# Peptides against a protein of PDB entry 3QIS, part 14

Target 1, 334 residues: chain A of PDB entry 3QIS
Amino acid sequence: PSLELSRREFVFENVKFRQLQKEKFQISNNGQVPCHFSFIPKLNDSQYCKPWLRAEPFEGYLEPNETVDISLDVYVSKDSVTILNSGEDKIEDILVLHLDRGKDYFLTISGNYLPSCFGTSLEALCRMKRPIREVPVTKLIDLEEDSFLEKEKSLLQMVPLDEGASERPLQVPKEIWLLVDHLFKYACHQEDLFQTPGMQEELQQIIDCLDTSIPETIPGSNHSVAEALLIFLEALPEPVICYELYQRCLDSAYDPRICRQVISQLPRCHRNVFRYLMAFLRELLKFSEYNSVNANMIATLFTSLLLRPPPNLMARQTPSDRQRAIQFLLGFLL

## One batch from the design tools (peptide; aimed at target 1 K174 D181 N272 E283)

Design b1_p11_4_s3 (made by RFdiffusion4, then SolubleMPNN; from b1_p11_4, 6 letters changed)
Fold by OpenDDE base, seed 3:
Structure b1_p11_4_s3 (fold): chain B 334 residues (1-334), chain A 11 residues (1-11)
Amino acid sequence: as target 1 above (334 residues)
Amino acid sequence: MSAEVLFEFLE
C-alpha cells in the first residue's frame, strides 16, 4: 500500500480559546491495492494527538486511486486552555498516519497560541492590571509561580504579605469585575437571564475583548455576557471554592455558621471572588419578577462551577453530594 | 457593581 499526501506541514496561527480552526489535506491511494489508514499514537503516547487537536476522519479505507479529505481540527477547550496559557504546552504536535502493512507518514503541526484570561488562575489574574495579551509570556510564568507560592503562604497563615514595593494585587480579577458589573448594570431586568444561551459569535467577541482590552462596555447581549461569566468560572484551573475545601463544604452544607467559616479559609482572591459573586447573585434575585431567576436555579447552576469535586472524586459524586453542594450555596443566596 | 460596592461586600 502507498499514499500520496497533498500536504504534510500544518501551521495554525493565532489559536484562541474556544475558536475552532481547520486545516484540510488530501490523501490518495497511489498504490494498486486497497489500503487502511489510521492515525496512531507515538511509542510513549496514549493518544494519536494532543487534546486540542483531532483528525477527521482519523481512520478509513481507500480503494486504488481513491482520494479522501482529512480535516485537522484545532480546538482549545477548558481542558487544554490552562496548560497553553502557562506555556507548559504549545501548538506543536507530530501526527503519525499509518498504513496497514505500509509506511508511516509524519505530519508536522505547528502554530502559536494567544493566551486567555479564561483558564488563568484567580491568583495570577489578581496580579494582572493589564489585559493578558499585553503581558509578556515570561511575566505570565512568573505571575503563576508567585501566585502558587502566595496561595501556599496564605493557606499556612504565615507571614503578612510583605508590603514591599510590588504592586498590590486586585481584590478580584478585572475580568470578573467587568462581567459582573455589566450584568449588574444592564442584565438585572433581563428575562430568562442564565436560562437563555448566548450567541457563539458574541461569546468569542467577549473573550477576545477581555483578553485584549479593558472595555467600558462588554459587547454582546446580556445572555452572551452571562454565559461568558459561566464559561470563565468553568475554565478556572482551580474553582472559586478550592478543591481542598470541597468535602468540608458538603459536610457543613446544613450549618450556615460552619459554611461561613469554611469560606473564610479560602485564599484571599478566591474568598473575594466568592463573596463578590454571592453578593451579585443575591442582588439579581431581588429582580426575580423581571429576570425569572430563583435561588434554586442559581444555586444549581453555580454549584457545578464554583464547587467542583476534585478530579479524583468526580466519578464518585453521588446525588446526595450534589444536593449538599447546592444547599451550601443556597445558604449564601438566601 | 462599583468598586465601592465591592469593598462593602468584602468587608
Scores: peptide ipSAE 0.028, ipTM 0.733, DockQ to the pose 0.568
OpenDDE base, seeds 1, 2, 4, 5: peptide ipSAE 0.008, 0.027, 0.026, 0.027; ipTM 0.511, 0.731, 0.723, 0.730

Design b1_p11_4_s4 (made by RFdiffusion4, then SolubleMPNN; from b1_p11_4, 5 letters changed)
Fold by OpenDDE base, seed 2:
Structure b1_p11_4_s4 (fold): chain B 334 residues (1-334), chain A 11 residues (1-11)
Amino acid sequence: as target 1 above (334 residues)
Amino acid sequence: MSASVLFKYLE
C-alpha cells in the first residue's frame, strides 16, 4: 500500500484560548490495493496528539485512487491554557500517520501561542498592572514562580507581607474588576443574567480585550460579559477557594461563623476576589425582580467554579458534598 | 464592604 499526502508541514500562527483553528490536507491512495490509515501514538505516548490538537478523521479506509480530506484542529481549552500560558507546553507536535502493512508518514505541527489572562493564577494577575500581552513571556514565568512562593508563604506564615519597595500587588486582578464593574453598572437589571449564554464571537472579543487592553468599557452584551466571568473563574488553575480549604468549606457549610473563618485563611488575593464576588452577587440578588437571579441558582452555578474538589477527590464527590458546597456559598449570599 | 468600596481602591 502507498499514500500521497498534499501537505506534511502545518503552522498555526497566533493560537489563542478558545479560538479554533483548522488546517486541511488530502491523502490519496496511489497504490493498487485498498488501504487502512490511522494516526498512532509515538513511542511512550498514550495519545496520537497533544490535548490541544485533533485529526478528523483520525482513521479510515481508501480504495485505489480514492482521496480523503483530513482536518487538523487546534483548540486551546481550559485544560491546556495554563500550561501554554506558562510556556511549559508549546504549539509543537509530530503526528504519525500509519498505513497498515505500509509506511509511516510524519506530519510536523508548529506555531505560536498568545498568552491569556484566562488560565493565569490570581496571584500572578494581581502582580500584573498591564495587560498580559504587554508582559514578556520570561516575566510571566517569573511572576508565576513568585506567585507560587508567595501563596506558599501566605499559607505557612501569618506574617504581613513586608510592604517593602516592590510594587504592591493589586487587591484583585484588574480583569475581574473590569468584568464585575461592567456587570454591576450595566447588568443588574438584565433579564436572565447568568441563565442566557453569550455569543461566541463576543466572548472572543472580550477575551482579546482583557488580554490586550485596560478598556473603559467591555465589548459585547451583558450575557457575554457574564459568561466571560464564568469562563474566567472556570479557567483558573487554582480556584478562588484554594483546594487546601475545600474539605474545611464542606465541614463548615452549616455554620456561617466557621465559614467566614475558613475564608479568612485564604491567600490575600483569593480572599479579596471571593469577598468581591460575594458582594457583587448579593447586590445582583437585590434586583431579582428584574434579572430573574435567585440565591439557589447563583450558589449552584458559582459553587462549581469557586469551590472545586481537588483533582484527587474529583471522582469521589458525592451528592452530599455538592449540597454542602452549595450551602457554604448560600451563607455568603443570604 | 459593599462592592462600591472595593471599586474606589483600583482608581
Scores: peptide ipSAE 0.031, ipTM 0.744, DockQ to the pose 0.210
OpenDDE base, seeds 1, 3, 4, 5: peptide ipSAE 0.025, 0.029, 0.031, 0.030; ipTM 0.721, 0.733, 0.739, 0.736

Design b1_p11_5 (made by RFdiffusion4)
Pose (drawn by RFdiffusion4):
Formats: C-alpha cells, sequence, structure tokens
Structure b1_p11_5 (pose): chain A 293 residues (1-134, 168-310, 319-334), chain P 11 residues (1-11)
C-alpha cells in the first residue's frame, strides 16, 4: 500500500468571498497491491478540513498502479466569510490523506484571504467611510450603493428579485464594493438585485438582531408593538430595516412593471431580514407584511 | 417623507 503524489503543497492566493479556486494533483498507487485512500480528520476533529475547503474526490480505490486526480477546492461561502474577514481564521490547513492500513500523507494548505464588505457587520461598515480594500453612516455605503442603483434603473425592471443575476457580475459587484465607491455599479439589474439579497444574507448579524427575533414573532399581530420591537434595534440596524422597508414599498408602486408584489416580497425578504440563531414562518411574514402595507 | 428624500438624506 503505497502512493505517489505529484505534489504535497498547495497555495490559494488572493482568496475572495464566493470565488472558487481549484488546486489539482495526481495520486498514483506505486505499490504492488491495491490500496484505499481517504482524507481523515486530524486528531480530535469532526471533518478532515475546514468548511471553505473540500477534496474531490475525498476517497477512492486504486489498483497498482492506476492514477487519480484530486481536486482541492476552496470556496469561501457565507459560512466562513466573517471569520476570514476578521482574521479569526486564515487560509491555512493540513490535509491528512490516509491509506487504509498504511502511511499517512500530509498535504499543506496555505495562501491568503482578501476581506470583503460582504459578511461584515452593519456596525463596522457604518464606521468605515472608505472601501474595505481600497459620526457613523446612517446605513453602510455598500447597501446604499446597491439600493441607489436599483432605485435609479430597476423600478420598471421586469421580474425584479425573481430572475437570478450572472455569477460573473455578482463577483464584479462584490469586488467593486470592496475596492471602490463607484459612479455606477457594474452589471444587470438582476445581478445588482441578487447582490443585495446576498449582502443581507451574508451579514454576520441580520438586519433584525437575533435576540429580537422571538419578540418579533410574538408581537407579529400588533403593528404598534411590532414597531416598538424595531425601536429596540441598534441605530444602524433600525436604519437599515426602515430604509429597506421604504425601498420595498417604493418598488410595490411599480408592481405592474416589475412584478414585485407583497406575496413575493414577504416570502423573499422575511428570511433574509429576520433569521433565527413552521408556523413561526407565518408570524414572520405577518411581521414583515405589517410594515409593507 | 418620500423614499427619494429619505435616500438622499442617507447619502
Amino acid sequence: PSLELSRREFVFENVKFRQLQKEKFQISNNGQVPCHFSFIPKLNDSQYCKPWLRAEPFEGYLEPNETVDISLDVYVSKDSVTILNSGEDKIEDILVLHLDRGKDYFLTISGNYLPSCFGTSLEALCRMKRPIRERPLQVPKEIWLLVDHLFKYACHQEDLFQTPGMQEELQQIIDCLDTSIPETIPGSNHSVAEALLIFLEALPEPVICYELYQRCLDSAYDPRICRQVISQLPRCHRNVFRYLMAFLRELLKFSEYNSVNANMIATLFTSLLLRPPPSDRQRAIQFLLGFLL
Amino acid sequence: MTFEELHEEYE
């Protein structure tokens, strides 16, 4: 049971939020007998690697002496973007490739991460006047820029918030917001609209903070009480919520053109603005509908 | 207040 590896060291340079990278290598069974390989957790872990990293394939069978290409894939999603933004985690790791009844092969993962305004808290963004990778703001400039673009160009956009944008443009928009305060956000209206949804979803702390979440559901049927729960939010969260509710009510005026109705808004934005740490789903859409109408 | 006025204030 022996393996030959084309390489054991891999570098993921300039890793970005939601941008896929692949570092490929070849495994060859140079032994005399067939072998089984698999990636294993390091002593006392649950997984063989961190969430932003994946091996494809992560296990297999090799006759003497067939070869197999292994793809080490890095993808920083909403689960990891905040800790990598913060520096609580780094683009580094060790993969232990394990031969069943044999040697262990150690693969070193290194590289660097580029922080994004996406996955950054509303509070910190309101405190930063300049782009992240170039008195506090009422709302983060990045969310203002996305909403400003949609307000200017997308009020009459057919199927706004119902058609997915382009992956390439989403990344261009995110990099644009990470590095500049542009005159125009690049990409189609559908891409800018989706980038807004991704922005809200990627927030480490939702627009409606986690501890106020339950109170919102309980209060869902009393508009006076719902507004008061909103008053308990920190200034930046309260402002973002009010700003978005005003923006969505503005879009509802053009529903005959952009097909944006209360039904779609409620089911789309409720889960983004009001996230927990069933029929609560109903009180939640009721909570949000109370502001839209 | 209109959304346009609110939006400009938040600029």

Design b1_p11_5_s1 (made by RFdiffusion4, then SolubleMPNN; from b1_p11_5, 5 letters changed)
Fold by OpenDDE base, seed 3:
Structure b1_p11_5_s1 (fold): chain B 334 residues (1-334), chain A 11 residues (1-11)
Amino acid sequence: as target 1 above (334 residues)
Amino acid sequence: MSFAELLEQYR
């Protein structure tokens, strides 16, 4: 068997969070026998590609002189955004197109990723007074390392944040502040807020806006701005309620006093964001006659975002655990 | 504290 490939090198320029890019190429059976092709893992890999890459089709059959189009799809989800933001991963891969009883054909994937405030830690974002796209990549790495160290110090109650440091961290990320300020100003009377989906194009504009600027006004509908807040919270590498406190939140779900004590043990930035969001959501609930928002809906929606089970427990979450998690948040909304 | 006052506290 033999294949001819129209292209073997693929460059994905300016890859962004949640923005699909596609590159296409053709494979042709230039042999005299039918052939089966497949993308196969490299010797040490479990998958034929990195999580942000997909081939479509990833396998197939070609008659002699048959040609098929293959799409290489690059999509950075919440599952890949954090490692790309930190530079731990890059838009680089090698695909192995295997031909049954034939040769291996190597495809080179390259490109560049544009960092996002989505998928960046709350700790790092509290240190970023400028849009993330204005921050040098080297400084992003340093900010993540410093963020880890400050989280650990905050948990250990060791050092008061040196109030004398010339660059005090923000109380909350500017991106969260901007989203919530917009929603508070313009969306409190929005019918079906958090119940109507945003527009995908508007969501991309909002993400790009927050990554590149400090806008006076966020572009898009109130529904798109509301969904952007949900996407932001979902994309956090560590949820607003840190994984280490997850079980304690469930255990305290019916004791409002213990719930408040658990929240007081969060790292400073996480605690501030939690309190800020709960205050916003309580304000939003005052407009329930206009926005159709109720405490049960909000608690159900935000529980999956703010109080995520640790990755090792996700598969074991019971309906009872989910109800306790909802009850925990309800104690802050009522 | 109004939410507006809280917004300013977190600014």
Scores: peptide ipSAE 0.206, ipTM 0.887, DockQ to the pose 0.884
OpenDDE base, seeds 1, 2, 4, 5: peptide ipSAE 0.188, 0.175, 0.191, 0.057; ipTM 0.878, 0.870, 0.878, 0.798

Design b1_p11_5_s2 (made by RFdiffusion4, then SolubleMPNN; from b1_p11_5, 4 letters changed)
Fold by OpenDDE base, seed 1:
Structure b1_p11_5_s2 (fold): chain B 334 residues (1-334), chain A 11 residues (1-11)
Amino acid sequence: as target 1 above (334 residues)
Amino acid sequence: MSFAELLEEYR
């Protein structure tokens, strides 16, 4: 069997969080026998491609002289955004198109990723006074490393070393501040807030706006701005309530005093963001007659974002654990 | 503290 490929090199320029890019190529059976093709893992890989890449179709059958179009789809989800932001991963891959009883064909994937404030740590964002796209990639790496070390020091109750001439970190990320400020000013009376989805185009505009600027006003509908806040919280590499405190939150869920003590043990930026969000949500609940938002809905929605089970426990989360997690947040909303 | 005052505290 033999294939002809119309293209073997693919470049995905300016890949962004949640923005789908597609490149297409054609494969043709130029042999005299039917052939089965498939994308196969490389020797040390479990998957035929990186998580941000997909081939469609990834396998198929071709009669002699038959042709098929294959789409290479690049999409950076919450699962890939953090590793791409840090430069740990890159928009580079090699796909192996295998022909049954034939040869392998190699496809080269390349490109560049544009960093996002989405999927960046709260600690790094608190140190980032400018939009992430204005920050040199080298400095992003340093900010993540320093942020990790500060989180660790904070958890260890190590005395902060000299507040040397390093610029004081923000109390909360400017991106969260901007989203919440907008929602507070413009969305408190918005019917079905957090219940109606935003527009995908508006979400992309909001993300791009937060990544590239410090706007006076966030573009898009109140629903899109509200959903952007949810996406932001979901994309955090470490949830607002750190994984280390997850079980303690569940254990304390029915004791409001202990719940507050658990929150007090969060790293400074996480604690500030949590308090800030809870204050906003309590304010939003005062407008329930207008926005149709209630404490149970908000607690249910935000629990999955703010109080995520550690990856090792996700598969073991019981309905009881979920109810405890909701109850934990309810104690801050009421 | 109003929520507006809290917004300014976190600015």
Scores: peptide ipSAE 0.233, ipTM 0.898, DockQ to the pose 0.879
OpenDDE base, seeds 2, 3, 4, 5: peptide ipSAE 0.215, 0.215, 0.225, 0.212; ipTM 0.891, 0.889, 0.893, 0.887

Design b1_p11_5_s3 (made by RFdiffusion4, then SolubleMPNN; from b1_p11_5, 3 letters changed)
Fold by OpenDDE base, seed 3:
Structure b1_p11_5_s3 (fold): chain B 334 residues (1-334), chain A 11 residues (1-11)
Amino acid sequence: as target 1 above (334 residues)
Amino acid sequence: MSFEELLEEYR
């Protein structure tokens, strides 16, 4: 069996978080026998491609002289955004298109990723006074390393950050500040806030706006801005409540005093963001007659975002654990 | 601290 491929080199320019890109090519059976094709893992890989890449179809049959279109889909989800932001991964891959009893055909995937504030750590964002797209990639790596080291230092020692006045971290990420300030100013009376989905085009505009600028006003509907906040919180490499405190939050869920003590042990940036969000959400609850927002709805929604189980415990989360997690947040909303 | 006070503290 043999194939003819219309293209073997694919370039995905300006790949962004949550923006689907597609490149298509044709494969033709130029042989005299039916063939089965499949994308196969390389010798050391478990998957035929990186998590941000997909082929559709990834396998199939071709009769002699039959042609099929294959789509190569690049999509950076929350699962790939952090490693691409840090430059640990890149928009580069090699696909192996295998023919049963035939040859391997290699496809080269290349491109560039545009960093996002989505999927960047709270610690790194607190050091980032400018939009992420203005920060050199080399400096992004340094900011993540420094963020890790400061987080470890903050856990080990209540050493006040040395007061070098010009380099003080932000209290909260500017992106969180902007999203919450916008929602507070414009969305407190928005009917069905956090219940109505945003528009995908507006979400992309909001993401691009926060990545590239410090706007006076966030573009899009209040629903899109609200959903952008949810997406931001979901995309964090570490949730606002650090994984190390997850179990302690569950254990304390019915003791408001212990809950506050657990939150006091968060790293500075995480603690500030948590307090900021809880204060904002309590303000929204004052407008429940207008926005249809209630404490149970908010606690249920934000629990999955703010108080995520550690990756090793995700598969074991019981309904009781979820209820305790919700109860933990309720103690800050009521 | 009001939410407005917290907004200004974190600005």
Scores: peptide ipSAE 0.330, ipTM 0.923, DockQ to the pose 0.861
OpenDDE base, seeds 1, 2, 4, 5: peptide ipSAE 0.304, 0.302, 0.321, 0.043; ipTM 0.917, 0.915, 0.921, 0.798

Design b1_p11_5_s4 (made by RFdiffusion4, then SolubleMPNN; from b1_p11_5, 5 letters changed)
Fold by OpenDDE base, seed 3:
Structure b1_p11_5_s4 (fold): chain B 334 residues (1-334), chain A 11 residues (1-11)
Amino acid sequence: as target 1 above (334 residues)
Amino acid sequence: KSFAELLEEYR
């Protein structure tokens, strides 16, 4: 069996978080026998492609002289955004199109990723006074390394931050500040806030706006700005409540004094973001007559974002653990 | 702290 491929090189320019890109090519059976094709893993890989790439269809049959269109879909989700932001991964891959009892055909995937404040650590964002797209990639790597070291120092109660050599970090990321300030100013009376989904086009505009500028006003509807905050919190490499405190939050869920002590042990930026969000949400609850927001709804929604189980425990999360996590947040909303 | 106090403190 043999195939003819219309294209073997694919370039995905300016790949962005949550923005789907598609490149198409044709494969044709130029042989005299039916053939089965499939994308196969390379020798050391478990998957035929990187997590941000998909082929559709990824396998199939072709009769003699039959042609099929294959779509190569590039989509950066929350699962790939952090490693692409850090430059640990890149928009580069090699696909192996295998022909049963035939030869392999290699496809080259290349391109560039545009960094996002979504999927960047709270620690790194607190060090970014400018939009992330203005920060050189080399400096992004340094900021993530420095952020990790500062987190570790803060957890170890080690030597006071040498306030002298580095620019003072922000108390909270400017992106969170902007989203919450906008919602506080314009969305407190918004009916069904956090219950109505945003528009996908508006969400992309908000993400691009926060990545490239410091806007005076965030574009889009209040629903889109509210959903952008949820997406931001979901995309954090480490949740606002650090994974190391997860179990202690569950254990303390019915003791408001212990809950506050647990939160006091968060890294400075995480603690500030948590306090800021809880204060905002308590303010939003005062307008429940207008926005239909209640404490149980908010606690349920934000628990999955702020108090995520560690990856090793995610598969073991019981309904009781979820209820304890919700109860933990309720103690800060009431 | 109120939200307004934190908003100004974190500005």
Scores: peptide ipSAE 0.424, ipTM 0.944, DockQ to the pose 0.823
OpenDDE base, seeds 1, 2, 4, 5: peptide ipSAE 0.331, 0.392, 0.335, 0.358; ipTM 0.922, 0.936, 0.924, 0.928

Design b1_p11_6 (made by RFdiffusion4)
Pose (drawn by RFdiffusion4):
Structure b1_p11_6 (pose): chain A 293 residues (1-134, 168-310, 319-334), chain P 11 residues (1-11)
Amino acid sequence: PSLELSRREFVFENVKFRQLQKEKFQISNNGQVPCHFSFIPKLNDSQYCKPWLRAEPFEGYLEPNETVDISLDVYVSKDSVTILNSGEDKIEDILVLHLDRGKDYFLTISGNYLPSCFGTSLEALCRMKRPIRERPLQVPKEIWLLVDHLFKYACHQEDLFQTPGMQEELQQIIDCLDTSIPETIPGSNHSVAEALLIFLEALPEPVICYELYQRCLDSAYDPRICRQVISQLPRCHRNVFRYLMAFLRELLKFSEYNSVNANMIATLFTSLLLRPPPSDRQRAIQFLLGFLL
Amino acid sequence: SFEELHEFYEE
């Protein structure tokens, strides 16, 4: 049971939020007998690597002496974007490739991460007047820029918030917001609209903070009480919520053109603005509908 | 109006 590896060190340079990278290498069974390989957790872990990293394939069988290409894939999603933004985690790791009844092969992962305004808290973004990778703002400039674009160009956009944008344009929009305060956000209306949804979803703290979440559901049927729960939010969260509710009510006026109705808004935005740490789903859409109508 | 409100949130 022996393996030959084309390389053991891998570099993921300039890793960005939601931008896939692949570092590939070849494994060859140079032994005399067949072998089984698999990636294993380091002593006392649950997984063999961190969430932003994956091996493809992560296990297999090799006769003497067939070869197999292994793809080490890095993808920073909403689960890892905040800790990498913060520096609580780095683009570094060790993969232990394990031969069943045999040697261990140690693969070193290194590289660097570029922070994004996506996955950054509303509070910190309101305190930053310049792009992240160039008195606080009422709302983060990034969300204002996305909403400003949609307000200017997308009020009559067919199927707004129902058609997915382009992956390439989403990344361009994110990089644009990370590095500039542009005159125009690049990409189609569908891409800008989806980038807004991704922005809300990637927030480390939702627009409606987690501890107020349950109170919102309980209060879902009393509009006076729902508004008061909103008053308990920090200034920046209260402002973003009010700003978005106003924006969505503005879009409802053009529903005959943009097909944006209360049903779709409620089911789309409720889970983004009001996340927990069922029929609660119903009190939640009721909570949000109380503001839209 | 939303436009006036939007301008308010510009900063």

Design b1_p11_6_s1 (made by RFdiffusion4, then SolubleMPNN; from b1_p11_6, 4 letters changed)
Fold by OpenDDE base, seed 4:
Structure b1_p11_6_s1 (fold): chain B 334 residues (1-334), chain A 11 residues (1-11)
Amino acid sequence: as target 1 above (334 residues)
Amino acid sequence: SFAELLESYRE
């Protein structure tokens, strides 16, 4: 069996978080026998492609002289955004299109990724006084390394070096401040806030706005701004409540005093963001007659975002663990 | 006020 491919080199320029890009090509059976094709893993890989890439179809059957269109879809989700922001991964891959009882065809994927404040650590964002797209990529790498070291120093209760007033970290990321300030000003009376989905186009505009500017006003509906906050929190590489404190939060869930002590042990930026968000959410609850927001709904929604199980425990989260996690947050909302 | 709290986190 043999195939003809219309293209073998694909370039995905300016790949962004949550922005789907598609490139298409044709494969044709130029042989005289039917053939089955599939994208196959390379020798050391578990998957035929990186997590941000997909082929559709990834397998199929072609009669002689049959042609099929294959879509190569690039989509950076929360699962890939962090490693692309850091430059640990890149928009580069090699796909192996295997022909059963035939040869392999290699496809080259290349391109560039544009960093996002979504999927960037709270520590790094607190050091970023400008939009992430204004920060040189080399400095982003340094900021992530420094952010890891800052987290470790904070856990060790090491006295921060007296960094000059110009280098002092923000108390909270400007992106969180902007989202919460907008929601406080404009969304407190919004019916079904955090219950109605935003518009995908508006979400993309909000993300691009936060990545490229410090706006006076965030574009889009209150629902889109609210969902953007949820997406932001979900995409954090380290959740607002650090993984190291997860179990202690569950263990303390029914003792509000111990819960507050656990939160006091968070790194400074994480602790500030947590307190800031809890203050905001308590403010929204005062408007429950207008926004239909209640403490149980908010605690349930934000628990999965703020108090995530460590990746190794995620598959083992019990209903009891979820209830304890919800109860932990309720102690800050009531 | 909550507005004052929000502003206190801006710096």
Scores: peptide ipSAE 0.292, ipTM 0.908, DockQ to the pose 0.858
OpenDDE base, seeds 1, 2, 3, 5: peptide ipSAE 0.284, 0.273, 0.282, 0.276; ipTM 0.908, 0.906, 0.910, 0.907

Design b1_p11_6_s2 (made by RFdiffusion4, then SolubleMPNN; from b1_p11_6, 4 letters changed)
Fold by OpenDDE base, seed 1:
Structure b1_p11_6_s2 (fold): chain B 334 residues (1-334), chain A 11 residues (1-11)
Amino acid sequence: as target 1 above (334 residues)
Amino acid sequence: SFAELLEQYRE
């Protein structure tokens, strides 16, 4: 069996978080026999492609002289955004199109990723006074490394922050500040806030706006700005409540005093963001007659974002653990 | 107020 491919090299320029890109090519059975094609893993890979890439269809049959269009879809989700922001991964892959009893055909995927404040750590963002697209990629790596080291130092209570030579980090990421400031100013009376989905186009505009500028006003509807805050919190590599404190939050869920003590042990940026968000949400709850927002809804929604189980415990989360996590947040909303 | 808190976190 043999195939003819219309294209073998694919370039995905300016790949962005949550922006789907598609490239298509045709395969043709130029042989005399039916053939089965499939994308197969390379040696030592578990998957035929990286998590941000998909082929559709990824397998199929072709009769002699039959043709099929294959779509290569590039989509950076929350699961790939962090590793692409750091440059640990890149928009590069090789796909192996296998033909049963035939040859392997190699497809080269290349391109560039544009970094996002979405999927960047709170620590790095607190050090980032300019939009992420203005920051050289080399400095992003340094900011993440330095942020990790400072997180560790802060957890160990070792060295006082040398107040001296380095620019003071922001108390909260400017992106969170901008989102919350907008919602506070314009969305407190918005009916069904956090319950109505935003528009996908507006979400992309908000992301691009936060990645490229420090706007006076965030574009889009209040629903889109609210959803952008949720997406931001979901995309954090480390949740606002660090994984190390997850179990302690559950254990303290019914003791508001212990809950506050647990939060006091968060890294400075995480603690500030948590307090800032809780203050905003408590303010939003005063407008419940207008926005239809209640403490149980907010606690349920934000628990999955702020108090995520560590990856090793995700599969073991019980309904009881979820209820404790909700109860933990309720103690800060009431 | 929350407005005062917003301003406190403004840099």
Scores: peptide ipSAE 0.212, ipTM 0.888, DockQ to the pose 0.791
OpenDDE base, seeds 2, 3, 4, 5: peptide ipSAE 0.169, 0.175, 0.184, 0.158; ipTM 0.874, 0.878, 0.878, 0.869

